# Ledger of designs, part 124: peptides against a protein of PDB entry 6TME

Target 1, 324 residues: chain A of PDB entry 6TME
Amino acid sequence: NRLKRAYIALQAWKKAFYSDPFNTAANWVGPDVCSYKGVFCAPALDDPSVLVVAGIDLNHADIAGYLPPELGLLTDVALFHVNSNRFCGVIPKSLSKLTLMYEFDVSNNRFVGPFPTVALSWPSLKFLDIRYNDFEGKLPPEIFDKDLDAIFLNNNRFESTIPETIGKSTASVVTFAHNKFSGCIPKTIGQMKNLNEIVFIGNNLSGCLPNEIGSLNNVTVFDASSNGFVGSLPSTLSGLANVEQMDFSYNKFTGFVTDNICKLPKLSNFTFSYNFFNGEAQSCVPGSSQEKQFDDTSNCLQNRPNQKSAKECLPVVSRPVDCS
Target 2, 324 residues: chain A of PDB entry 6TME as posed
Amino acid sequence: NRLKRAYIALQAWKKAFYSDPFNTAANWVGPDVCSYKGVFCAPALDDPSVLVVAGIDLNHADIFGYLPPELGLLTDVALFHVNSNRFCGVIPKSLSKLTLMYEFDVSNNRFVGPFPTVALSWPSLKFLDIRYNDFEGKLPPEIFDKDLDAIFLNNNRFESTIPETIGKSTASVVTFAHNKFSGCIPKTIGQMKNLNEIVFIGNNLSGCLPNEIGSLNNVTVFDASSNGFVGSLPSTLSGLANVEQMDFSYNKFTGFVTDNICKLPKLSNFTFSYNFFNGEAQSCVPGSSQEKQFDDTSNCLQNRPNQKSAKECLPVVSRPVDCS

## One batch from the design tools (peptide; made by RFdiffusion4, then SolubleMPNN)

Design b2_p16_3_s2 (from b2_p16_3 with A2S E9K R11L A13E)
Fold by OpenDDE base, seed 5:
Structure b2_p16_3_s2 (fold): chain B 324 residues (1-324), chain A 16 residues (1-16)
Amino acid sequence: as target 1 above (324 residues)
Amino acid sequence: SSTEERLAKILAELKE
């Protein structure tokens, strides 16, 4: 009996709660699991006459605890949302049995360990949100082989290069922000045909930006701020016809910020502050446009306010990195 | 509920 298995799983989970400040699981008593708060039942896909647990939503419950292996008994769950709790430990491998998993949101918890590779076992997964946790180690390249709509990895402890397989991703939104990613952005990034938003904020990324970024025709948000990028901005950035928000601040960029970048047709905000740019086109000057907002603060620009001193600029500007 | 509606959509997609 599927509901009996669900009962076992849910009772095991209740026992794994250390704190339930809102008494979310207070009604998790008895065999009628479909009445449990945060548990959603639906007819089984393989047998519409059978009622199964198809969804879990415990968002914002502030529950402290862990995910016990018995959760693998919830084989019919397609939606698993436990956002904004205090769950700790690892994502149990037993969740591989949840072959219908479509949306998995464990964001804003205290999960630890490596990337939950069990997520890669779910054939129908479309939404993966593991942000705001303590996941660590390498990002498996296979994540981008998945047909995901969104990949949220930000605010973790991932420490690796970004896999070259990123170009295979069909995701519209990908966040890497606030991790420990290192190395260069792969040139394959330009192959992300459905990408709308990509965020690299606050990593240890370095090297030159790949020219292939300019191939991201659908990107509306591109944020590479707070990294170690060097060299000039690629001239191919003029190809970002749909970019609205662009941030390159807090890097080590040099060279000239060109007119063709600042005049991008949909650009509304372009921040390139806290770099070592030694020139900018007039169209890049803050206040030059009523429709666009620019920030050129703390560069090596002449005749602009709030710039770095010559002493700070000279060592970097005189030794530009050639990205060719 | 919003969750129920979302789940219904998901299940519909999975059925296809």
Scores: peptide ipSAE 0.724, ipTM 0.973, DockQ to the pose 0.971
Fold by OpenDDE base, seed 2:
Structure b2_p16_3_s2 (fold): chain B 324 residues (1-324), chain A 16 residues (1-16)
Amino acid sequence: as target 1 above (324 residues)
Amino acid sequence: SSTEERLAKILAELKE
C-alpha cells in the first residue's frame, strides 16, 4: 500500500522535527496523509485509480529538524519544496528511490556535507535549488550533464574549480555566487546555448576571462564581480547582443574599456568599478547615455572622479597581464 | 492552490 508507506515516512519526519513554530504538522495524525498540511496527493502515473503522495510543500514553515531516511518511502513524490526552514544534516541517500523527482528545492536551510549526489540519480529532474545552505567540497562535473532548467548553487561553501562540463549545461539560469570556487572560468562556457543568466559573484575565481564568453548570445545577465580576474576584457564581449546587466566590479582587470562593449545594444547597466582600468571610451563614461548606467569608480582612469591613487595604480598598470 | 497547479503541470509532463 503506497499511502501506508507515505504514512510511515511522514510520521518519521514529524518525529524528526525539533521545532514547529507554526504547528504545521499539527494535523499530521492518522492514516489520511492526503489531508496533511503541505502534503499533496494525486492519481498515480502508473495507475490512475490509486491515490499517492505526489508533492510536499513546507516552504516558509521555519521548521527545525532533519530529513530522516524513511523519506525514501515517498516514491511517488515529483515536487519537494521545503525552502526557508531550519532543516539540518545531510540529504538522505534513500531519496534515490524518488525516481519521479522533478523539482527539488531545499534552499535557505542548514544542510551540510558534500554536494547531494542523490540529485544526480533523478532522471527527470528539471529544477534544483540548494542555495543558502552549508554544502561544501567539489561540485560534481555530472551536474551539468543533467537536463536542468535552472541550477541554484549560490551561498554555500563549494570550493575547487568550476567543472569544464559547464558547457554541456542546458540551464537558462546558473548561480555560483558566494562560494569558494577558484581557478579560471572554463573555455567551454561558450557552449552554454540556452544560458540567460550566470552569476559568479563573490568567489575566488582568477585568471583571464575566456574569449568564448562572447559566444553567449542569449545571456541577459553576466555578473563576475568580486573575484580575482586579471588582464583586459575580451574583445569578443562585443558579441553579447542581448546582455542587459554586466558586472565586472571588484576584480584586477587592466587595460582599456572599449566602445564595442559599452555600445552593446541591450546593455542597461555596466559596472566595472574597483579595478585597474587605465582608459575608457567616451561611451563608457557615466552620464554619457540616458539609456545606460555605467560605474567607473575606483579605477586608474585619468580625469575621472573617485579613482585610485597613482601609487596604487602604477605597480599594476605597468605590469599588464597578457591574456593572449 | 499554486502548488497544486504546479504539481498538475509537472505530472502532465512526466506522463508524456
Scores: peptide ipSAE 0.722, ipTM 0.973, DockQ to the pose 0.970
Fold by OpenDDE base, seed 4:
Parts: C-alpha cells; structure tokens; sequence
Structure b2_p16_3_s2 (fold): chain B 324 residues (1-324), chain A 16 residues (1-16)
C-alpha cells in the first residue's frame, strides 16, 4: 500500500522536526495522509484508481529538523518544495527511489555536505533549487547533462572550477552567485542554446572572459560582477542581441569599453564600475542615453568623476593582460 | 491552490 508507506515516511519526518513554529504538522495524525497540511495527493500515473502522495509543499514553514531516510518511501512524489525552513543535515540517498521527481526546491535551509548527487539520479528532473544552503565541494559535471529548465546554486560553499559540461545545459536560468568557484568561465558557455539568465556574482572566478559569450543570443541577464576577471571585454559581446542587464563591476578589467557593447539594441542597464578601464566610448557615458543606464564609477577613465587615483591605476593599466 | 495547479501540470507532463 503506497499510502501506508507514505504514512511511515511522514511520521518519521514529523519525528525529525525539532521545531514547528506554525504547527504545520499538527494535523499529521492518522492514516489519512492526503489530509496532512502541505501534502498533496493525486491519482498514480501507473494506476489512476490508486491515490498517492504526489507533492510536498512546506514552503515558509520555518520548520527546524532534518530529512530522515524514510522519505525514500515517498516514491510517487514529483514535487518537493520545502524552501524557507531550517532543515539541516544532508539530503538522504534514499531519495533516489523518488524516480518521478520533477521539481526539487530545498532553498533557504541549513543543508550541508557535498552536492546532493541523488538529484542526478532523477531522470525527469526539470527544476533544481538548492540555493541559500551550506553545500560544499565540487560541482559534479553531470549536473549540466540533465535536461533542467533552471539551476539555482547561489549562496552556498561550492568551490573549484565550473565544469566544461556547462555548454550542454538546456537551462534558461543558471545561478552560481555567492560561492567559491574559481578558474575561468569555460569556453563551452557559448553552447548554452536556451540560456536567458546567468549569474556569476561574488565568486573567485578569474582569467579572461571567453569570446564565446557573444554566442549567447538569447541572454537577457549576464552578471559577472565581484570576481577577479582580467583583460579587455571581448569584442564578440556585440553578439548579445537580447541582453538587457549586464554587470561586469568589481573586477580587474582593463582597456576600452566600446560602442558596439554600449549600443546593444536591448541593453537597459550596463554596469562596469570598479574596474581599471582606461577609456570608454561616448555611448557608454552615464547620462548619454535616456533609455540606457550606465555606471562607470571607480575606473581609470579620464575626465570622469569618481575615478581611481593614478597611484591605484598605474600598476594595473601599465601591465594589461593580453587575452589574445 | 497554486501548488495543486503546478502539480497537475507536472503530472500531465510526466504522462507524456
């Protein structure tokens, strides 16, 4: 009996709660699991005459606890949303039994350990949100082999390089922000055919931006701010025909910001502040357009306000990194 | 609920 297994799982989970401020699990009593708050039942896909637990939604419940291995008994769950809680520990390996998993959102919790590789075992996974946790270590390359629509990894403790397999991703939104990623952005990034938004904010990424970024024709948001990128902006950025929001601030970029970037047809905001740019086209000057916003603050620009001192600029500008 | 509607869509896609 599938509902009996679900009962065992949900009762084990209730026992794993340390705190339930809103008494969310107060009605988690008795065998009628479909009446439980945050539990959603539906006809089974393999037998429409059988009712099964198909979804869990405990978002914003502020529950403290952990995920017990008995959750692996919820084999019919396709939607698992438990964001904005205080769950701790690791994601149980037993969740590999949830072969229908389609959306997995454990964001805004206290999860620790390596990347939850159990997510890679779910053949139908389309949405993965693990942001705002304490996941650590390397990102498995296989994550980008999954047919995901969205990948949210931001605000964790991930380290090492971004896998070269990123180019295989079919995701429209990918966030790497506020981790400890290092190395270069892979050149394979240009192969991300469905990419609309990508965010690299606040990592330890370095090197030159790959020219292949210019192949991201569908990108509307590109944020590489607060990293250690060097060299000039690639001329191929003129290929970003749909970019609306672009941020390269708080890096170590040098060279000239060109017209072909600042005149991008859909560009609404372009921030390149807190770098070492030594020139900009007139089209890049803040206030030059009524339709576009620019920020050139704290560069090495001549005849512009709020720039770095000559003492700060000279050591960097005099030794430009050649990305060719 | 919004969750129920979303779940219904997911289950419909999984049947394909």
Amino acid sequence: as target 1 above (324 residues)
Amino acid sequence: SSTEERLAKILAELKE
Scores: peptide ipSAE 0.718, ipTM 0.972, DockQ to the pose 0.975
Fold by OpenDDE base, seed 3:
Structure b2_p16_3_s2 (fold): chain B 324 residues (1-324), chain A 16 residues (1-16)
Amino acid sequence: as target 1 above (324 residues)
Amino acid sequence: SSTEERLAKILAELKE
């Protein structure tokens, strides 16, 4: 009996709660699991006459505890949303049995350990949100082989390079922000056909931006701020026909900010402050447009306010990195 | 509920 297995799983989970401030699991008593708060039942896909636990929603319950291995008995769950809790430990490998997993949101918790590779075992996964946790180590390349709509990795402890497989991703939104990623952005990034938003904020990324970024025709948000990028902005950025928000601030970029970038047709905000740019086109000057907002603060620009001193600029500007 | 509606959509997609 599927509901019996669900009962075992849910009771094991209740036992794994250290704190339930809102008494969310207070009604988790008895065999009628479909009446449990945050538990959603539906007819089974393989047999409509059978009722199964198909979804869990414990968002914003502030529950402290861990995920016990018995959760692997919830084999019919397609939606698992437990964000904004205080769950700790690791994601159980037993969740590999949840072959219908479609949306997995464990964001804003206290999970630790390596990337939860069990997520890679779910063939139908479309939404993965593991942001605001303490996941660490390398990002497995296979994550981008998944047919995901969104990948939220931000605010974790991930290290190493971004996998070259990123170009295989079909995700519209990908966030890497506030991790410890290092190395260059892979050239394969230009192959991300469905990408709308990508965020690299606050990592240790370095090197030149790949020219292939200009192939991201559907990108509306591109944020590479607070990294260690060097060299000039790729001329191919003129190909970002749909970019609305672009941020390159707090890097080590040099060279000239071109008219072709600042005149992008849908550009609303372009922030390139806190770099070492030594020139900009008139179209890039803050206040030059009513439709576009620019920030050129703290560069090496002549005749602009709030720029770096010659002492700060000279060592960097005199040794431009050739990205060709 | 919003969750129920979302789940219904998911299950419909999985059935296809």
Scores: peptide ipSAE 0.717, ipTM 0.972, DockQ to the pose 0.976

Design b2_p16_3_s3 (from b2_p16_3, 7 letters changed)
Fold by OpenDDE base, seed 3:
Structure b2_p16_3_s3 (fold): chain B 324 residues (1-324), chain A 16 residues (1-16)
Amino acid sequence: as target 1 above (324 residues)
Amino acid sequence: SSMEERLKEILEELKK
């Protein structure tokens, strides 16, 4: 039966634990898997008279170990949360058998290897959190074809460009932060109709910001800080009617920061420090508003404190990148 | 538990 398969899987997993400092699996004994700590049973969707393992929650257990292939026997699991552990190795391909997977959280572990493509095989997946691991290589374009509510990729070792398929994403929250992504932000970004929060912080992204960012009408948080972006801020940013937090700091932007950006109706915090802006509207000046916070530190602005020297500014400001 | 409640919600969504 299904519980017998679950027993086999869970016992295999227990054997794969190198360390269980909180003795989380101490009660993982015997066939009654529904009594196991962190194991949740529910009536099967296809037969309500059958009890199955439907969820795993081992969050914050500090368990060291790996995910054995026998976990593929947990075919009824819809919720898999094992964040804040010390699991290592790769995500088993056998998890493709978990066709009901809805939420998958393996964040804050020690997983390695390429993007876990097994996640792409789950037709009902809505939540994917793989942040704070050591996943590496290219991000598969197909990730954005999934009907995900949230995609957390930050604090990994992903490299290469952001796929153009990003525009197909229906996610409200996407994080790319603290990886090694390079290249430009795809112009298709403007097609992300459900996007509320997007974070690019701490990558190697470059080029001009695409004008299509201005089409992100629902975005409340846009953070592109700590990259290599160049050129002027797109005038189309005036279309960000709901943006509250915006950060372009630690880039190589040039040009003038306009009223149209600084007067955005929902803007609460706008940080554009550590760039090469050579002018700003009065509405962008820190302290000009009680409702908005601005940071213009370390630019090439005249008559402002804490700006770059002329020596630092001149080589960049005199050769502005044309993004047209 | 909160997790049990969340799981219940998920399973209801999967039934749709």
Scores: peptide ipSAE 0.694, ipTM 0.969, DockQ to the pose 0.933
Fold by OpenDDE base, seed 5:
Structure b2_p16_3_s3 (fold): chain B 324 residues (1-324), chain A 16 residues (1-16)
Amino acid sequence: as target 1 above (324 residues)
Amino acid sequence: SSMEERLKEILEELKK
């Protein structure tokens, strides 16, 4: 009966394909769904004597189509990977019936609509990749209440602020890059105890960086480039003992870039170009270290090449934002 | 396949 339901689901999905250039679903014929290309069966968790569809892998199939509601019949699926296709439409709410969902990857498709809140209904979800789509609207705060290992949201159309619940996240990797997020980075960010990589590139984020960023002692990658951040870099950034890649370029930062930041023990690359910094420590100067790479281009630094004009600098540097 | 192996790992985790 469970395989019969799977058959119905998969046939409905095949029917929902507009284009299958690699003929991936060519063998999706007949009741033996376990033989279907990209379909993986395993013994059911509740009854090992029963074979069920437990995984879908259609990665890189370039399939055009949509996800029909009948996919909700795949109740035993724990792994759903369909990245690098041309699926469009919304993620069906019927997928809420897939209570074993562990990894959900629909990245690099043409999905639209709001955040797929159905993902929040999956109690065992550990991996969520919805990047490179056209999802829009608000990010639900509840996403960070889930025990996710990785959250990939980049390259969508998400708006609104970043939820304060971010501090509750146990994810090691979180990407916000290339969306339309606005507002400040929540102070709760410092509570992300397992965070290794966080990327904010290319949003509309603004305000001062919270001091609590310095509490991210496990972070190896911190990229906040291409936003509207203002003020000085927090002195607490000296606490980033494991940061290797740090990028604050293309913002509106002011003030002095300190030794304490540039001498971070694991720092490999630090880019703070295209800001309004008016001073830097000698340790921050490009070429000052063989082990570290710095970029101070297009700031308001004296006696450095490729800096902004006095005319451009003066109105900003003379009115520094107080982040205290 | 690598995917099959990953699936096995996932299912083992889900049993816990």
Scores: peptide ipSAE 0.701, ipTM 0.970, DockQ to the pose 0.927
Fold by OpenDDE base, seed 4:
Structure b2_p16_3_s3 (fold): chain B 324 residues (1-324), chain A 16 residues (1-16)
Amino acid sequence: as target 1 above (324 residues)
Amino acid sequence: SSMEERLKEILEELKK
């Protein structure tokens, strides 16, 4: 009996709650699990005459606790949303039994440990949100082999390099922001054919930007701010025909910001502040366009306000990194 | 609810 298994799982989970401020699980009593708050039942895919637990929504419940291994008994769950809670511990390996998992959102919790590799075992997974946790270690390359629509990894403790397999991703949105990723952006990034938004904010990424970024024709948001990138902006960025928001601020970029970048047809906001750029085209000057917003603050530009001192600029500008 | 609607959509996709 699938509902009996669900009952066992849900009761085990209730016991794993340390605090339930809103009494979300107050009605989690008795065998009728389909009446439980935050539990959604539907006809089973293999037998429409059988009712099963197909979804969990405990978003914004502020529940403190952990995920017990008995959750693996919820084998019919396709939607698991438990964001904005205080769940701690690791994601149970027993969740590998949830073969119908389609959307997995555990964001804004207190989960720890390595990347939850159990997510890689779900053949139908389309949405993965693990942001705002304390996950650590390396990102498994296999994550980008999954046919995911969205990958949210931001605000964790991930380390090491971004896998080269990123180019295989079919995701439209990918966030790496506020981790400890290091190394270069892989050249394979240009192969992300469905990419609309990518965010690298606040990592330890370094090196030159790969020219292949210019192949991201569908990108509307590209944010690489607050890293250690060096060299000039790739000329191939002129290929970003659909970019609306672009941010390269708080890096160590040098060289000249060209017309080809600032005149991108759909560009609405371009921030390249807090770098070491020593020149910009007239089209890049803040206030030069009514349709576009630019920020050139704290660079090494001549005849512009709020720039770095010569003392700060000279050591960097005089030793430009050659990205060729 | 919005969640119920989304779940229905997901289940339809999984049937394919």
Scores: peptide ipSAE 0.704, ipTM 0.970, DockQ to the pose 0.931
Fold by OpenDDE base, seed 2:
Structure b2_p16_3_s3 (fold): chain B 324 residues (1-324), chain A 16 residues (1-16)
Amino acid sequence: as target 1 above (324 residues)
Amino acid sequence: SSMEERLKEILEELKK
């Protein structure tokens, strides 16, 4: 019965292919779905004597098509990887029936519409990758209530503010890069207990950086480049004991880059170029350390090469934003 | 395959 349902689903999906340049679904013929390329069967969790479709892997197949609602019949699927295809349309709501979903990777496709809220219905979801699509609108706050190990949202069309619920996330890696997020980074960010890597690159984020960033003791990568952040760097950044890669470039930061930041014990690369910093500690100067790489290009620093003109600096530096 | 191995791991976790 379960394999029959899987057959119906997979045949419906094959019919939904517009192009299969590698003939990935060429062997998708007949009732033996477990022999299908990219289909993986395993004993059912509720009955080990029953074989079910438990995984789909169509990564890098360059398939053009859409996801039909009949995919909801694949109720035993725990792993769904269709990375690097040309699937379009929306993620079907019928996938809510896939209650065992553990890893969902639809990255590098042409999906559109709002955030696929069906992902929020999966109680056991640990990995969500929807990057490099055309998803739009607001990010549901509930995404951070999920016990996810990784959240990849980068290279989409998401708008609005980052939800305050971000502090509830247990994810080690979160990417917001190359979207249209706006507003401030929530102060609750400091509550992310397991965070190792967070990337905000290339958004419309603004305001001052929250002091609570300094509470991210396990973060190794922090990239906030290419935004509209203002004010001085928080002094609490000295608390980032494990940060290795830090990037604040291409913002509107002002003030002094302190010794406490540049002397972070595990810091290997710190880029703060293309801002309006008017001073830096000696420890922040490029070439001052053999173990650390710094970039101070295009700031308002005195006696440094490749800085902004006085004409560019004066209007900004003379009116520093007070983040207090 | 590596995918089959990963799937096995996932299913074992789901049994817990």
Scores: peptide ipSAE 0.700, ipTM 0.969, DockQ to the pose 0.929

